# Ledger of designs, part 117: peptides against a protein of PDB entry 1EBD

Target 1, 138 residues: chain A of PDB entry 1EBD
Amino acid sequence: KASYEGKVAAEAIAGHPSAVDYVAIPAVVFSDPECASVGYFEQQAKDEGIDVIAAKFPFAANGRALALNDTDGFLKLVVRKEDGVIIGAQIIGPNASDMIAELGLAIEAGMTAEDIALTIHAHPTLGEIAMEAAEVAL

## One batch from the design tools (peptide; made by RFdiffusion4, then SolubleMPNN)

Design b2_p29_7_s1
Fold by OpenDDE base, seed 1:
Structure b2_p29_7_s1 (fold): chain B 138 residues (1-138), chain A 29 residues (1-29)
Amino acid sequence: as target 1 above (138 residues)
Amino acid sequence: MVADEETRRAARERMREAAAAIAAKEAAE
């Protein structure tokens, strides 16, 4: 947050067009398992009157997580029902701190769950869990 | 910056075509 706000302010002072959008600002906790979030939580979206699908996929069903013997947690997508647009994501599990960047990009670009589901992820990878969660949202 | 819907549709079509080509290759193996 503060670093991003500082960058936007610096760009504005430099005469570059820049805007603050908090939708795509990630939050990370480097715990074991790691926790990462970007955009809306399911309850926040509901409290604002947004009708959402919460699509969840467990690391226990991910081939790479199984191979690593690190299967705790899940990925959750928060998808707006009206148009399938991803408005939030949460990850608890291995490599959550890095994997949240894909979902931050998807939210910032206004992508749908279908866009992620159709994106080919390398097999076997932890990143495939984003594709699997997106397929659950379809 | 949010992508426009026409750009996104064209991207989805390319993705579907790529996925179909991979699936066809795998089925031929």
Scores: peptide ipSAE 0.014, ipTM 0.323, DockQ to the pose 0.158
Fold by OpenDDE base, seed 4:
Structure b2_p29_7_s1 (fold): chain B 138 residues (1-138), chain A 29 residues (1-29)
Amino acid sequence: as target 1 above (138 residues)
Amino acid sequence: MVADEETRRAARERMREAAAAIAAKEAAE
């Protein structure tokens, strides 16, 4: 947030048209395992009257996590039922702090679970878990 | 969701709680 707002301000001062426009701000805790979140939690969406699918995939089923012997946790997608748009994501597990960026991008771009499910992820990677969770949401 | 400061604070707290719950589980094993 602050870094992005500072960049926009600097660009505006430099005479470039720029605006602060963002939907999703990630929250990260650098614990072991790492925790990351962007957008809605499932309960927050429900409390606002948004009908959602919560799609969860465990790191215990991810080939890279198995190879690293770091299989605790999961990725959860929060998907709006009416149109399949991703409105939130939570990750507890290896590399959650970096992996949340893909999902932040997806939310900002208004992408669907289908968009992520149909995106080729490199194998074997931790990042494949986003694709797997998206497939669960379909 | 357009994130506001309150939402971000709440999200950070939920992540801290999640991390603490995992750590407590691991310590009990």
Scores: peptide ipSAE 0.007, ipTM 0.304, DockQ to the pose 0.052
Fold by OpenDDE base, seed 5:
Structure b2_p29_7_s1 (fold): chain B 138 residues (1-138), chain A 29 residues (1-29)
Amino acid sequence: as target 1 above (138 residues)
Amino acid sequence: MVADEETRRAARERMREAAAAIAAKEAAE
């Protein structure tokens, strides 16, 4: 139930293109599970003719999420296929509201999925999910 | 406390295996 509500909430955030010249404006819904988004949604990128990889990694596979017994949801990276640049991210799950900041920074800095995949995340942490999603995008 | 690299590698492998299993389950829904 909660995971489905989170998915719907994250999809609803997709409907508001920011009219501001910022590359990455974070949007957060403090629901249970939390939803956070920054940059492009997969469909928005496709609608603009950007060829993207949507790399998804579930919290149910994250060691910290398992230890917290909070494994609902996923992280999704929206990666431009041409150059591997991260252009968007969505998180549904534990600590999504805070975790989106890393991905916002990555987008603003023009980082690639490889940059995140090669970044050492502390183990075990929820933040490792960003690294794992980045590895999926490679 | 941060785990050593060997522990991390083993954990990442398990996570990838679990992710693949979950993705396969989601695709079947």
Scores: peptide ipSAE 0.010, ipTM 0.275, DockQ to the pose 0.029; fails the geometry check
Fold by OpenDDE base, seed 2:
Structure b2_p29_7_s1 (fold): chain B 138 residues (1-138), chain A 29 residues (1-29)
Amino acid sequence: as target 1 above (138 residues)
Amino acid sequence: MVADEETRRAARERMREAAAAIAAKEAAE
């Protein structure tokens, strides 16, 4: 967040048009387990009157997480029911800080849960959890 | 820039075709 806002501010000072889209800006806490979020939390979407599906998949069911013996946590997708568009994601677990980037891209591009569910992820990877959570949202 | 719905639909169709091709390959191995 702060570095991205700093870049936008620097561009504005330089006379370049720039904007901040806070929907696609990730927030990361480098704890153990790591925590990452982008876009809406489920409750935030509900408070704004957005009808959402909250799709959750646990790292305990991910083949790579099992192989790493690091299975704490989950991925949650916040999906708008009207059109299946992903509007938020939260990850608590291994490599959450890097894995949030795929979901940030998906939100910025206006992708649906179907788009992620149909995207082939390498097996076994932690990244498959995004696909699995997207399948839950269908 | 967000893709229009027609572009997104075409992308999803390509993804389905790719998934079907991979599933067919895996079934043949």
Scores: peptide ipSAE 0.016, ipTM 0.375, DockQ to the pose 0.097

Design b2_p29_7_s2
Fold by OpenDDE base, seed 4:
Structure b2_p29_7_s2 (fold): chain B 138 residues (1-138), chain A 29 residues (1-29)
Amino acid sequence: as target 1 above (138 residues)
Amino acid sequence: MVADEATRAAAREQMREAAAALAAREAAE
């Protein structure tokens, strides 16, 4: 937290785009499938000169989504390459509107993809997809 | 960092743009 806040403050002072200038306020579209986003989109980060890793994991590979027969879409993490900090997330798929909250929390806390990857998620759940996408980002 | 109310107000406007952008990106991926 403090180290992250200090780094972001230094970036802001240097006139570099900071992920913290974007409040981790989720945007949700209650379509079928649901769509949710928080923080940076991949292209938005690139347009601002942030070097990112986009880690994508499909619901078609999630055990709970398979059990529900609702496997459309994916989760994408937008991870800052220099430090592994999560700066954005998008979810298209089942329960996206609720699942985005975990990732919003992660962004606000300045968590890395490793922090999420090492967090045990209940099995089988849709939420495991966040852990799987985080593992892809490592 | 917890955003101030001014930053939150700006973000609420960005949410509308983000929702539109998300719908456009869904079709691209």
Scores: peptide ipSAE 0.047, ipTM 0.609, DockQ to the pose 0.053
Fold by OpenDDE base, seed 5:
Structure b2_p29_7_s2 (fold): chain B 138 residues (1-138), chain A 29 residues (1-29)
Amino acid sequence: as target 1 above (138 residues)
Amino acid sequence: MVADEATRAAAREQMREAAAALAAREAAE
């Protein structure tokens, strides 16, 4: 149920592309699990001819999510292959609505996956999943 | 880049539409 709802919500958000490229405006759906997106979806980037890495990390592998017994979903980073710049992020899972802010900041600042991967995240936190996904993108 | 008010308004509408789509799906179950 929850995983399917999250997928539908993410797809719904993906159907509403930002009118302005590289604007880090978050979209949030306060569902269970929550859904959040900022910047490009993977397919949107591909449709615009941007070569991207889609780096995905599951909440089921996050220590805080496990401790909360709330492990549904994932974080996905959309990373431009040319320079490693984060151009989009999607979160389906616990606290997605708040967690998207870090990634919105990263996109706004033109940060790379390496910048996030090298940012120390407190352990155990849900926010570590951004770091984990960034490491996958490297 | 700081989004202008029109862009922000569009984003808010997109969020509402996404939320409505999800709610409609939940109600159909």
Scores: peptide ipSAE 0.026, ipTM 0.548, DockQ to the pose 0.067
Fold by OpenDDE base, seed 2:
Structure b2_p29_7_s2 (fold): chain B 138 residues (1-138), chain A 29 residues (1-29)
Amino acid sequence: as target 1 above (138 residues)
Amino acid sequence: MVADEATRAAAREQMREAAAALAAREAAE
């Protein structure tokens, strides 16, 4: 199943009509810190032969996370290198469960890291970390 | 095409397990 699901996800990302697109299905673990994921993990993309940029940004560098004294973890974007399209995201840290929604939307819409990097995020917010990680992917 | 709810639930569970594995690796660093 997992191999077939990966193939269907790859076909969906490649713009092939698939019966099921798994790429934009988020998962959340309400642990401390929270963990959220949507789309490809870096290793999954590599195993499928997708050349990716994995852009990681730490909450320790986020102004809102510092103000909250909750700086553990990071956001990771998995970006397809050929066109800059976001194909996955992982978040470990404060508000990961809600923050994953922006990235799920970006993946579903076929947005690029540039689209996120150029989107103005309110300052100071945890959400800025998505913009920062997108800038790392450029 | 929108997957059925059972397929979506299975995908969510798989991604949850993968996310937990990521968290465990990061905690071990």
Scores: peptide ipSAE 0.019, ipTM 0.455, DockQ to the pose 0.043
Fold by OpenDDE base, seed 3:
Structure b2_p29_7_s2 (fold): chain B 138 residues (1-138), chain A 29 residues (1-29)
Amino acid sequence: as target 1 above (138 residues)
Amino acid sequence: MVADEATRAAAREQMREAAAALAAREAAE
């Protein structure tokens, strides 16, 4: 939060429009599979000249998704390369509408992929996919 | 600076449209 607010202020002083006021606004589509997004899409970050890592992990490799026979889709993290800070996330798959909240919190707090990768997620859960995608970004 | 409510509403709509487009692409694969 504080670091993020500091960057906004610095960008505003430099005369750059800051997208920060909107980065943590979630978007949810209750389709089958569900779709959820928060922060930057990979292409939006690139169009703004942000160098990013797009870390993707499939639900087909998640133990809980396999047990539920609901393995369509993936989680994607959009991670800024310079500091490892998460600036966006997309989820297509089971429980995406609820799972996006963890990533919205992480973005709002200015967390890194390492912060999520080092957070213990219960096993087996759908939520582990966030940890797995964060490990891909390391 | 905190954006005004109109700007926030427009941003929410744009994000919904982007998410819907993403979902449609994945459903077509």
Scores: peptide ipSAE 0.024, ipTM 0.509, DockQ to the pose 0.038

Design b2_p29_7_s3
Fold by OpenDDE base, seed 1:
Structure b2_p29_7_s3 (fold): chain B 138 residues (1-138), chain A 29 residues (1-29)
Amino acid sequence: as target 1 above (138 residues)
Amino acid sequence: MVADEEAREKAKAEMREALAKLAAKEAAE
């Protein structure tokens, strides 16, 4: 069973003061597996009346995670249906604390799930899970 | 500057809380 308890850290991504800037503040729990989040959670978006797609992909289906025998958890993208823009992401799994940075950047830049899906990720890597989750959102 | 910092700290706190809720949910599954 996964432990989701650990030291919590939250840092702000550099950017110009804007509403979008606050969306891109990552939070990390250094547990085993690690937990990380940036932007909206699915329920938060729904509570604010944003119609979203929650695209989830498990580490159990990630080639690198399998090779590492570290397959607990998932990556979830929260994608606004209106325009496909990524507005949130959560990762529970290996290297979540570092992997969240890509998604923070994507959110800050207003990127879509398609942008991530079309970005080539090295194979095999844990980072491919972001691409896989983005493909789920398409 | 002060307003920005307060907003950032609020956002951080909300994210930490939400993350804890997510972790609790996943742990219960």
Scores: peptide ipSAE 0.022, ipTM 0.508, DockQ to the pose 0.042
Fold by OpenDDE base, seed 3:
Structure b2_p29_7_s3 (fold): chain B 138 residues (1-138), chain A 29 residues (1-29)
Amino acid sequence: as target 1 above (138 residues)
Amino acid sequence: MVADEEAREKAKAEMREALAKLAAKEAAE
């Protein structure tokens, strides 16, 4: 919490929009495929004048998804260009409802795409798609 | 930070709407 507040202050001083002031409210739709989102959508960030990278990785390229024969959809990270901080994430695909929690935590902690990319995810798992998407953002 | 319950519910509703639009777009591709 203290770290979060410090980042808000730093962004305000720098004259940048604070994504940290935005409460990362998760939303989940238990459809087939499942859909989940937390933080900013890409267009929302752009509308607020935040320069972002949208890093997308498909489940069709995920080893576990292939093994499960459930490869529809993708994971998208919305990353602020100036400092690489993750400000939003969307998942459409298998286990999206549970996988969104990792990214919600990352946003609340003010983590960067690099932080996720450098975190070892077990292979083969659906979860490693977060690491793959983070690498795209680098 | 969300100031009150009303603001939080509004934010949730907007998020759900945006998510539904995203899902519809991806399904059409």
Scores: peptide ipSAE 0.022, ipTM 0.515, DockQ to the pose 0.033
Fold by OpenDDE base, seed 2:
Structure b2_p29_7_s3 (fold): chain B 138 residues (1-138), chain A 29 residues (1-29)
Amino acid sequence: as target 1 above (138 residues)
Amino acid sequence: MVADEEAREKAKAEMREALAKLAAKEAAE
């Protein structure tokens, strides 16, 4: 987190908008499917000169989503390449409004994609999609 | 970090708009 904040601050000084103050503030749209976001979008990060990996995993490949017959959408992680730190996440799909909380916590704590990938998630759950997306980022 | 309420609401609105754009883009793919 400290490294991320320092880089964002440097970019802000260079004339780029800074999202550091808002990194862990979630936004939710209670549509069908639900939409949720926290931290950077991929393009926002790129516009600020942050080299990122966008790791995407579809709900169509999630066991719980399949069981619920609710497979529209995906989870996307925005991961800083230099250190693997998660700096953003977007979810379009079932229970996105609640699932974003795990990723908000991860971003606030300065966790890496590896941290999420190595975290045991119950199977089958919607939540394990975060783990799957994190694995994509590795 | 904890932002003031006005800044938070602005950030939420901006994110909501960006999210809508992302959703539209993804739906078009």
Scores: peptide ipSAE 0.050, ipTM 0.561, DockQ to the pose 0.054
Fold by OpenDDE base, seed 4:
Order: sequence, then C-alpha cells, then structure tokens
Structure b2_p29_7_s3 (fold): chain B 138 residues (1-138), chain A 29 residues (1-29)
Amino acid sequence: as target 1 above (138 residues)
Amino acid sequence: MVADEEAREKAKAEMREALAKLAAKEAAE
C-alpha cells in the first residue's frame, strides 16, 4: 500500500502518464488447463522495443497445486527491466481464470514485481504462484 | 486502460489469439 501510494504520488508529480498505454484487459480460455492473459506478452513487449524480464514459475512447484494433483502449467510475469513494473502476465493452469485478476489489478496500478513479492499470500494457495514468479523477477 | 469499447473488444480478440498461440507452443514443448 505504501509503495503504491508513493508511486501514485511520484507519477502525479512527474505529470507523465506511463509512456506505454498498457492494455490490462484479461483474456480467458476455459480449457483444461485454463488459460488466462493480461497485458503484454513477452514477444509483444520486445516487438515494441521494451526490455523485459519473463519470470516463469511452474504449478508443479506450488504446494496447493500439488495437493490438488493439478500441476500442469505455469505463471509468467512480463516485467519491464527499467523499473521493475509488471506490464503483462500469462497463466496456464488451475484457476487461471480467477487468478489473473490479481495481476490485472497490479498492472493497472503500475505495481512492480517487488510489490507482489512482498505481498503476503495465504498458504497454501494457488495464488502464491504469483508471489513466487515475482521473486524470480527480482 | 483502453478508452473505447471497440478498442477493448479488438484488444481482447488479439489477446485471445496470442493466448491460443502461447498455449499451442507450450503444449508442443
């Protein structure tokens, strides 16, 4: 919260709308496994000349996914290297359709991977994978 | 982030297409 408030204040002072018009519109495919995306794909960012980190974390390493015996897929964060801001996310795996909302919110708010990494996620949950992927980006 | 509804729907369609490509790529690996 404090990080977000500081960022909003900094952006207000700078008077610069984010140079990139991020599209934080979620897209969901209710397949098995589910697929969801919001914001930039890695290649889209690269095509636009944005230097990014693609931070990927597998559901096979998530405690809740293991407990559910549903470990196919991954979460990928697309993070702008310049400032660590999350500009996209893709999820293939259990509950992707709902989990994408956290990341959509993060993108809309201009949050960084560090913000997500420092956010406490309930244990054990599928949602922890967002935190794990964020840690990969650090 | 998208101001117009038409632009939003276009963006959604593009994302769905990109997502399908991503899913196919991951399935092939």
Scores: peptide ipSAE 0.023, ipTM 0.523, DockQ to the pose 0.047

Design b2_p29_7_s4
Fold by OpenDDE base, seed 1:
Formats: structure tokens, C-alpha cells, sequence
Structure b2_p29_7_s4 (fold): chain B 138 residues (1-138), chain A 29 residues (1-29)
């Protein structure tokens, strides 16, 4: 799935308008595993000269994913280094289609990785992965 | 400022289509 992430980013760069105008618009593919994206891909941000942290956390390390025996994939946050603001997110994995909503909200609201990291997520849940990825960005 | 609802709908569909194409490609590999 790391390769898929790179391929998606490359095609987004080549064929889509700037994420600035559409930053909080989610895209979902109900594949197995599910795929979801909102805001910038890492490479898009870099191509626009934005210095970013790409914080990635695997579902293989998520307690709920383990309990569900559904651990393929990851969550990636694209965080602007200057101010810690989340400008993009990609999820490949279980319940990505629903989980992307939290991140869309965060991006629309101009939240930081710290805001997500400090938000209590129920345990054990798939949603904790957003918090875990945010902690990676700190 | 984020685009109008119409622009949002268009952008969403374009992104969905691109992601779907990639997902299909990955599945075929």
C-alpha cells in the first residue's frame, strides 16, 4: 500500500487542481481496503513549495484493527511544518470512508496535529489511528 | 475560501475517479 500511496499522489499532482481551493473535499473509494483522501497529498504540497511533515501510522499497530483482523494499510497526515496545521490526509484501510470525515473537519477548521493528538479517541477504536498519526507529527 | 457547492461536487468526483482508477490498477497487479 505504500506504493499505492505514491501512485495516487503522482496522479493527483498531474491531473487535479490545487488542493488549496478544494482542501476539505473528501474523496472515497470503497475498495478492499477502502481508500480515502482529503486535502493535499504530500507530493502536491512539496511541488507547491510547502514544507511538510508526512506522519504515517499503520493499522497493523492499531488495537481495534488487530482485534478485527483487518490491519492492512495506514493513515497519513500531511502537516505544514511552519505552524503544524493539517493540510491533507490519506487513509488506506478499514473504515477509511467514514474516518476521513474527522480529518476533513480538522482541515476545514485549520486544526493542528497537536489538536488531534490532544483529542481523546475512544479505546480501542480505528479512530485512534488519527491520534497516533498526529502524535507522530509532533 | 473553499469553492462553491458546485465546484466541490466537481472536484470530489474528479478525485474519486482518479482514486478509483488507481485502486483498480492496484487490484489488477
Amino acid sequence: as target 1 above (138 residues)
Amino acid sequence: MIASEEERARAKEEMRAALAALAAKEAAE
Scores: peptide ipSAE 0.119, ipTM 0.620, DockQ to the pose 0.060
Fold by OpenDDE base, seed 2:
Structure b2_p29_7_s4 (fold): chain B 138 residues (1-138), chain A 29 residues (1-29)
Amino acid sequence: as target 1 above (138 residues)
Amino acid sequence: MIASEEERARAKEEMRAALAALAAKEAAE
């Protein structure tokens, strides 16, 4: 069975006027490493019949994470294949609680993976991982 | 439609649970 959240999110994405927009609602777990999510999980999207790309990039490949000696985890983008629109994101790793905001904004604005990939991120920053994951989705 | 505070709270809790499950799955890989 689809989760209540997944159903509502799917309805929102489908443009139902009565649907509650859960897509841009972030969730954070302040563990070590931190965990954050916004929008669809990959499996939720699949369960709703949405054809998606799950683009994953590890913090172990991020220059700032290496410099901080804090390289556990990854960022995952859930991208709708039809149009490249980002519909979800999960982050497990350093500063996930703050980094999720960029992706929440992107989802709310209906941005594509290409939009993020083409956005210049400062170097070296943890935030570059969003750009890197977006590039994986292309 | 913009979610109420209560709806947002429920959604966040559900997402936390799903996120924990994802983290556990990823850790098992």
Scores: peptide ipSAE 0.103, ipTM 0.631, DockQ to the pose 0.042
Fold by OpenDDE base, seed 4:
Structure b2_p29_7_s4 (fold): chain B 138 residues (1-138), chain A 29 residues (1-29)
Amino acid sequence: as target 1 above (138 residues)
Amino acid sequence: MIASEEERARAKEEMRAALAALAAKEAAE
């Protein structure tokens, strides 16, 4: 999976000299499972010399995903170590296409992993996984 | 941030295409 993130990042960057200018642009693929991304991929950040934490949480550990019997995939937050700011997010799994919006907003607003971790998420929901991934980054 | 809506639209489409290629590969394996 890490190698695949690198490939996607490389392909996305190939047409753009500055990846920073495209951080807030989400991408969605309505496959099964759905795939969504916004901001930096982990390898993309590393290639640009940004020291990051890649915080990953699986849908297999999410209560709503278990209840739906749809537990494939994960949410990954790419967090800048220097200040804890979220600079990227990838979601592969149920409802990824809608869930990416929370992380898009967080990135656009310059929010930290702590901000997300301290935000109350309804239980049990798929969106709760964002909070769990944020806690991993702390 | 990208300066224009047109530039944002192009960047979004390129990113979507890259992600789609990844998704297709994962589905085939």
Scores: peptide ipSAE 0.151, ipTM 0.638, DockQ to the pose 0.059
Fold by OpenDDE base, seed 3:
Structure b2_p29_7_s4 (fold): chain B 138 residues (1-138), chain A 29 residues (1-29)
Amino acid sequence: as target 1 above (138 residues)
Amino acid sequence: MIASEEERARAKEEMRAALAALAAKEAAE
């Protein structure tokens, strides 16, 4: 949290467009499949003039999801192109309500897609999908 | 940083609405 605030201030001083003071407020819908979001949606970022890449990875390609026969949905990362910082994430699929916490922490800490991609996730787990989506963003 | 509880509540509601719209769109595909 403090790290991001410091970066926004530094960018403003350097004459760069001030990044929006986005807040990583999680939202969850306990439907089937579950839905969860934190930070920016892709369109929200675009509407505010933030150049982003939306990296999407399907549960149909996740080994644990296949083993559970629960492969509907995807994970999407919203990544700022300038520096690779994760500014939002959406999950529709199995265990979305709990999995969103990792991404909320990543956003608040100012982590990049590379940070998530280089974090070892246990195999086979649903959580690997965050790593896979991060790799798409690289 | 959201300064007030009211601002946090509004942001949470907007996020929930956007999430519902996204889910509906994906379900239609």
Scores: peptide ipSAE 0.109, ipTM 0.623, DockQ to the pose 0.034

Design b2_p29_8_s1 (from b2_p29_8, 17 letters changed)
Fold by OpenDDE base, seed 4:
Structure b2_p29_8_s1 (fold): chain B 138 residues (1-138), chain A 29 residues (1-29)
Amino acid sequence: as target 1 above (138 residues)
Amino acid sequence: RERLSEAELAERREKALELHRASLEAARA
C-alpha cells in the first residue's frame, strides 16, 4: 500500500494524472493457511448499501488442492448484483498470496463474474477455483 | 489496437462457452 501510494505521488509530481484506488490494493497475511483479500468484504459492501452476492467455493472441491493434499479454506467473490461486477475477493488457503493477483486485476479492470467464468483456467490448478467461484455467482 | 465490436465480443463469448463446456467434460472424464 505504501509503495503504491508512493508511486501515485511520484507520478503526480511528474505531471501524470493518477489516483489512489484502495479497492484494488491487496492485503496478505503469510499464515498457515495464507490469507489474502482485495476490494470489498461482503459486510463492507452491505454497510454502504450495495446489494451483493457472496460466491464461495472451497479448496476441498478443487482438483489441484486435492492432489496436493492441501484443501483447507476457500475463495469468496463479492459481486454487485446490479451488473455482476466483481468488487471484492477473499482467499484463505494454498497459494492465496499469489492467487489474489488475478482477482485484483479483475477488480481494477471492472470485470464481471461472467468474464472470469468464461476465462479458461487450466485443469487441474489452484487458480481454477476463481472460475468455480465465479460460476457460483452467475 | 482497437476495441472489439459488440459482434466480435459476442462471438468470442460463444466460443468461450463452448470451450468451457468441453473443458469441463474432459475434466470430469
Scores: peptide ipSAE 0.008, ipTM 0.339, DockQ to the pose 0.032
Fold by OpenDDE base, seed 2:
Structure b2_p29_8_s1 (fold): chain B 138 residues (1-138), chain A 29 residues (1-29)
Amino acid sequence: as target 1 above (138 residues)
Amino acid sequence: RERLSEAELAERREKALELHRASLEAARA
């Protein structure tokens, strides 16, 4: 979206630290539970002086995870406080390797936690945990 | 958005994987 691209460009021009200034490269570990990450980890952001909100939501509270009897882990969003832009995400849990794609897209597009929170996710799905975590960040 | 070399991409992937492994260990504890 053009508006998000404008935000990214403005940050780059200003030299503001942001994961959106770079290609969001996902990393996946196909373990049990699966692990997936994209963008900043919370501590990385803090080390670079970025003021962030770490919003976490557990799979134990996700309807689809319960139905699958696979509720270990959580999704964490790393959100920049000043503007609500998502700069990182980590998932430990079922289908993390595929679910990370939505968040990678969100980061690359410069989306905010509000954008994700206001996006309707099908119920019950594992993917709606992203929406839940985004709501925590608001 | 800044363009990255293949070497930079590889470095970032490796760093992310290291952090991932640490997170996994913490989650299993």
Scores: peptide ipSAE 0.103, ipTM 0.604, DockQ to the pose 0.039
Fold by OpenDDE base, seed 3:
Structure b2_p29_8_s1 (fold): chain B 138 residues (1-138), chain A 29 residues (1-29)
Amino acid sequence: as target 1 above (138 residues)
Amino acid sequence: RERLSEAELAERREKALELHRASLEAARA
């Protein structure tokens, strides 16, 4: 983000106008467990009058997390009820800082929970939790 | 798409960090 913003600023100073448009900006905390988010939090969506489903799945039920003995936390998808589109996600748990990228892409592309649910994720992996949470939203 | 100022980006980041802090406390229990 900082790199991209620096480029835009440099272009503006040089007389080459450009705009920075943001849709899904990730936020990460490298704590133990890690925390990551992108798009709307559930309450933020509700505050703006968006009718949403909060689909949550725990790492305690994920095979890879169990194997790693790191099962704290969960993945939550914020899904707009009107059309099933994913508008936000939060991950607390192992590798959250990297796993959030898949969901950022999904939000930017306007994907639905069904799209993620029908995408095969390798087994056993932490990434499966995204598919599991998407299934909860169906 | 939504064009945001640096100030707006900073504000949203801080809000997210605050929410993460609260969530971390619950997840560690």
Scores: peptide ipSAE 0.187, ipTM 0.698, DockQ to the pose 0.050
Fold by OpenDDE base, seed 5:
Structure b2_p29_8_s1 (fold): chain B 138 residues (1-138), chain A 29 residues (1-29)
Amino acid sequence: as target 1 above (138 residues)
Amino acid sequence: RERLSEAELAERREKALELHRASLEAARA
């Protein structure tokens, strides 16, 4: 999104934290449950003076997770309040190691929570949880 | 965008993993 990049550039020029300047590095722990993250953690964003919404949705409320009897954990989106842009994500739960890629792409593309909320995810899938968390952020 | 060395990337990855571990422990508790 050109508009996102332009805004971030303006923020950087003004001496404000920039999501674009922050390298969204994915990290994965192949534990049980798996853990994965990309971009800002909530507290990390706050420490840098970014006003964020932490939108959390549990796997216990995900249809596919229930069907798999693997409902531990959650997905969390870190959303910048100013413009709704996703600047970070954390997943603890089934298939987190693979699911984090979608969110990495979203962050790199400068997508908003609304963008993900309006993206149709297959039903029933674990991936729906990203959409659900995005809706929480709205 | 910021350009990082391999060492800097590794450091950031390790920090993220540490945060993950802490979050996991909290979630499992």
Scores: peptide ipSAE 0.080, ipTM 0.592, DockQ to the pose 0.038

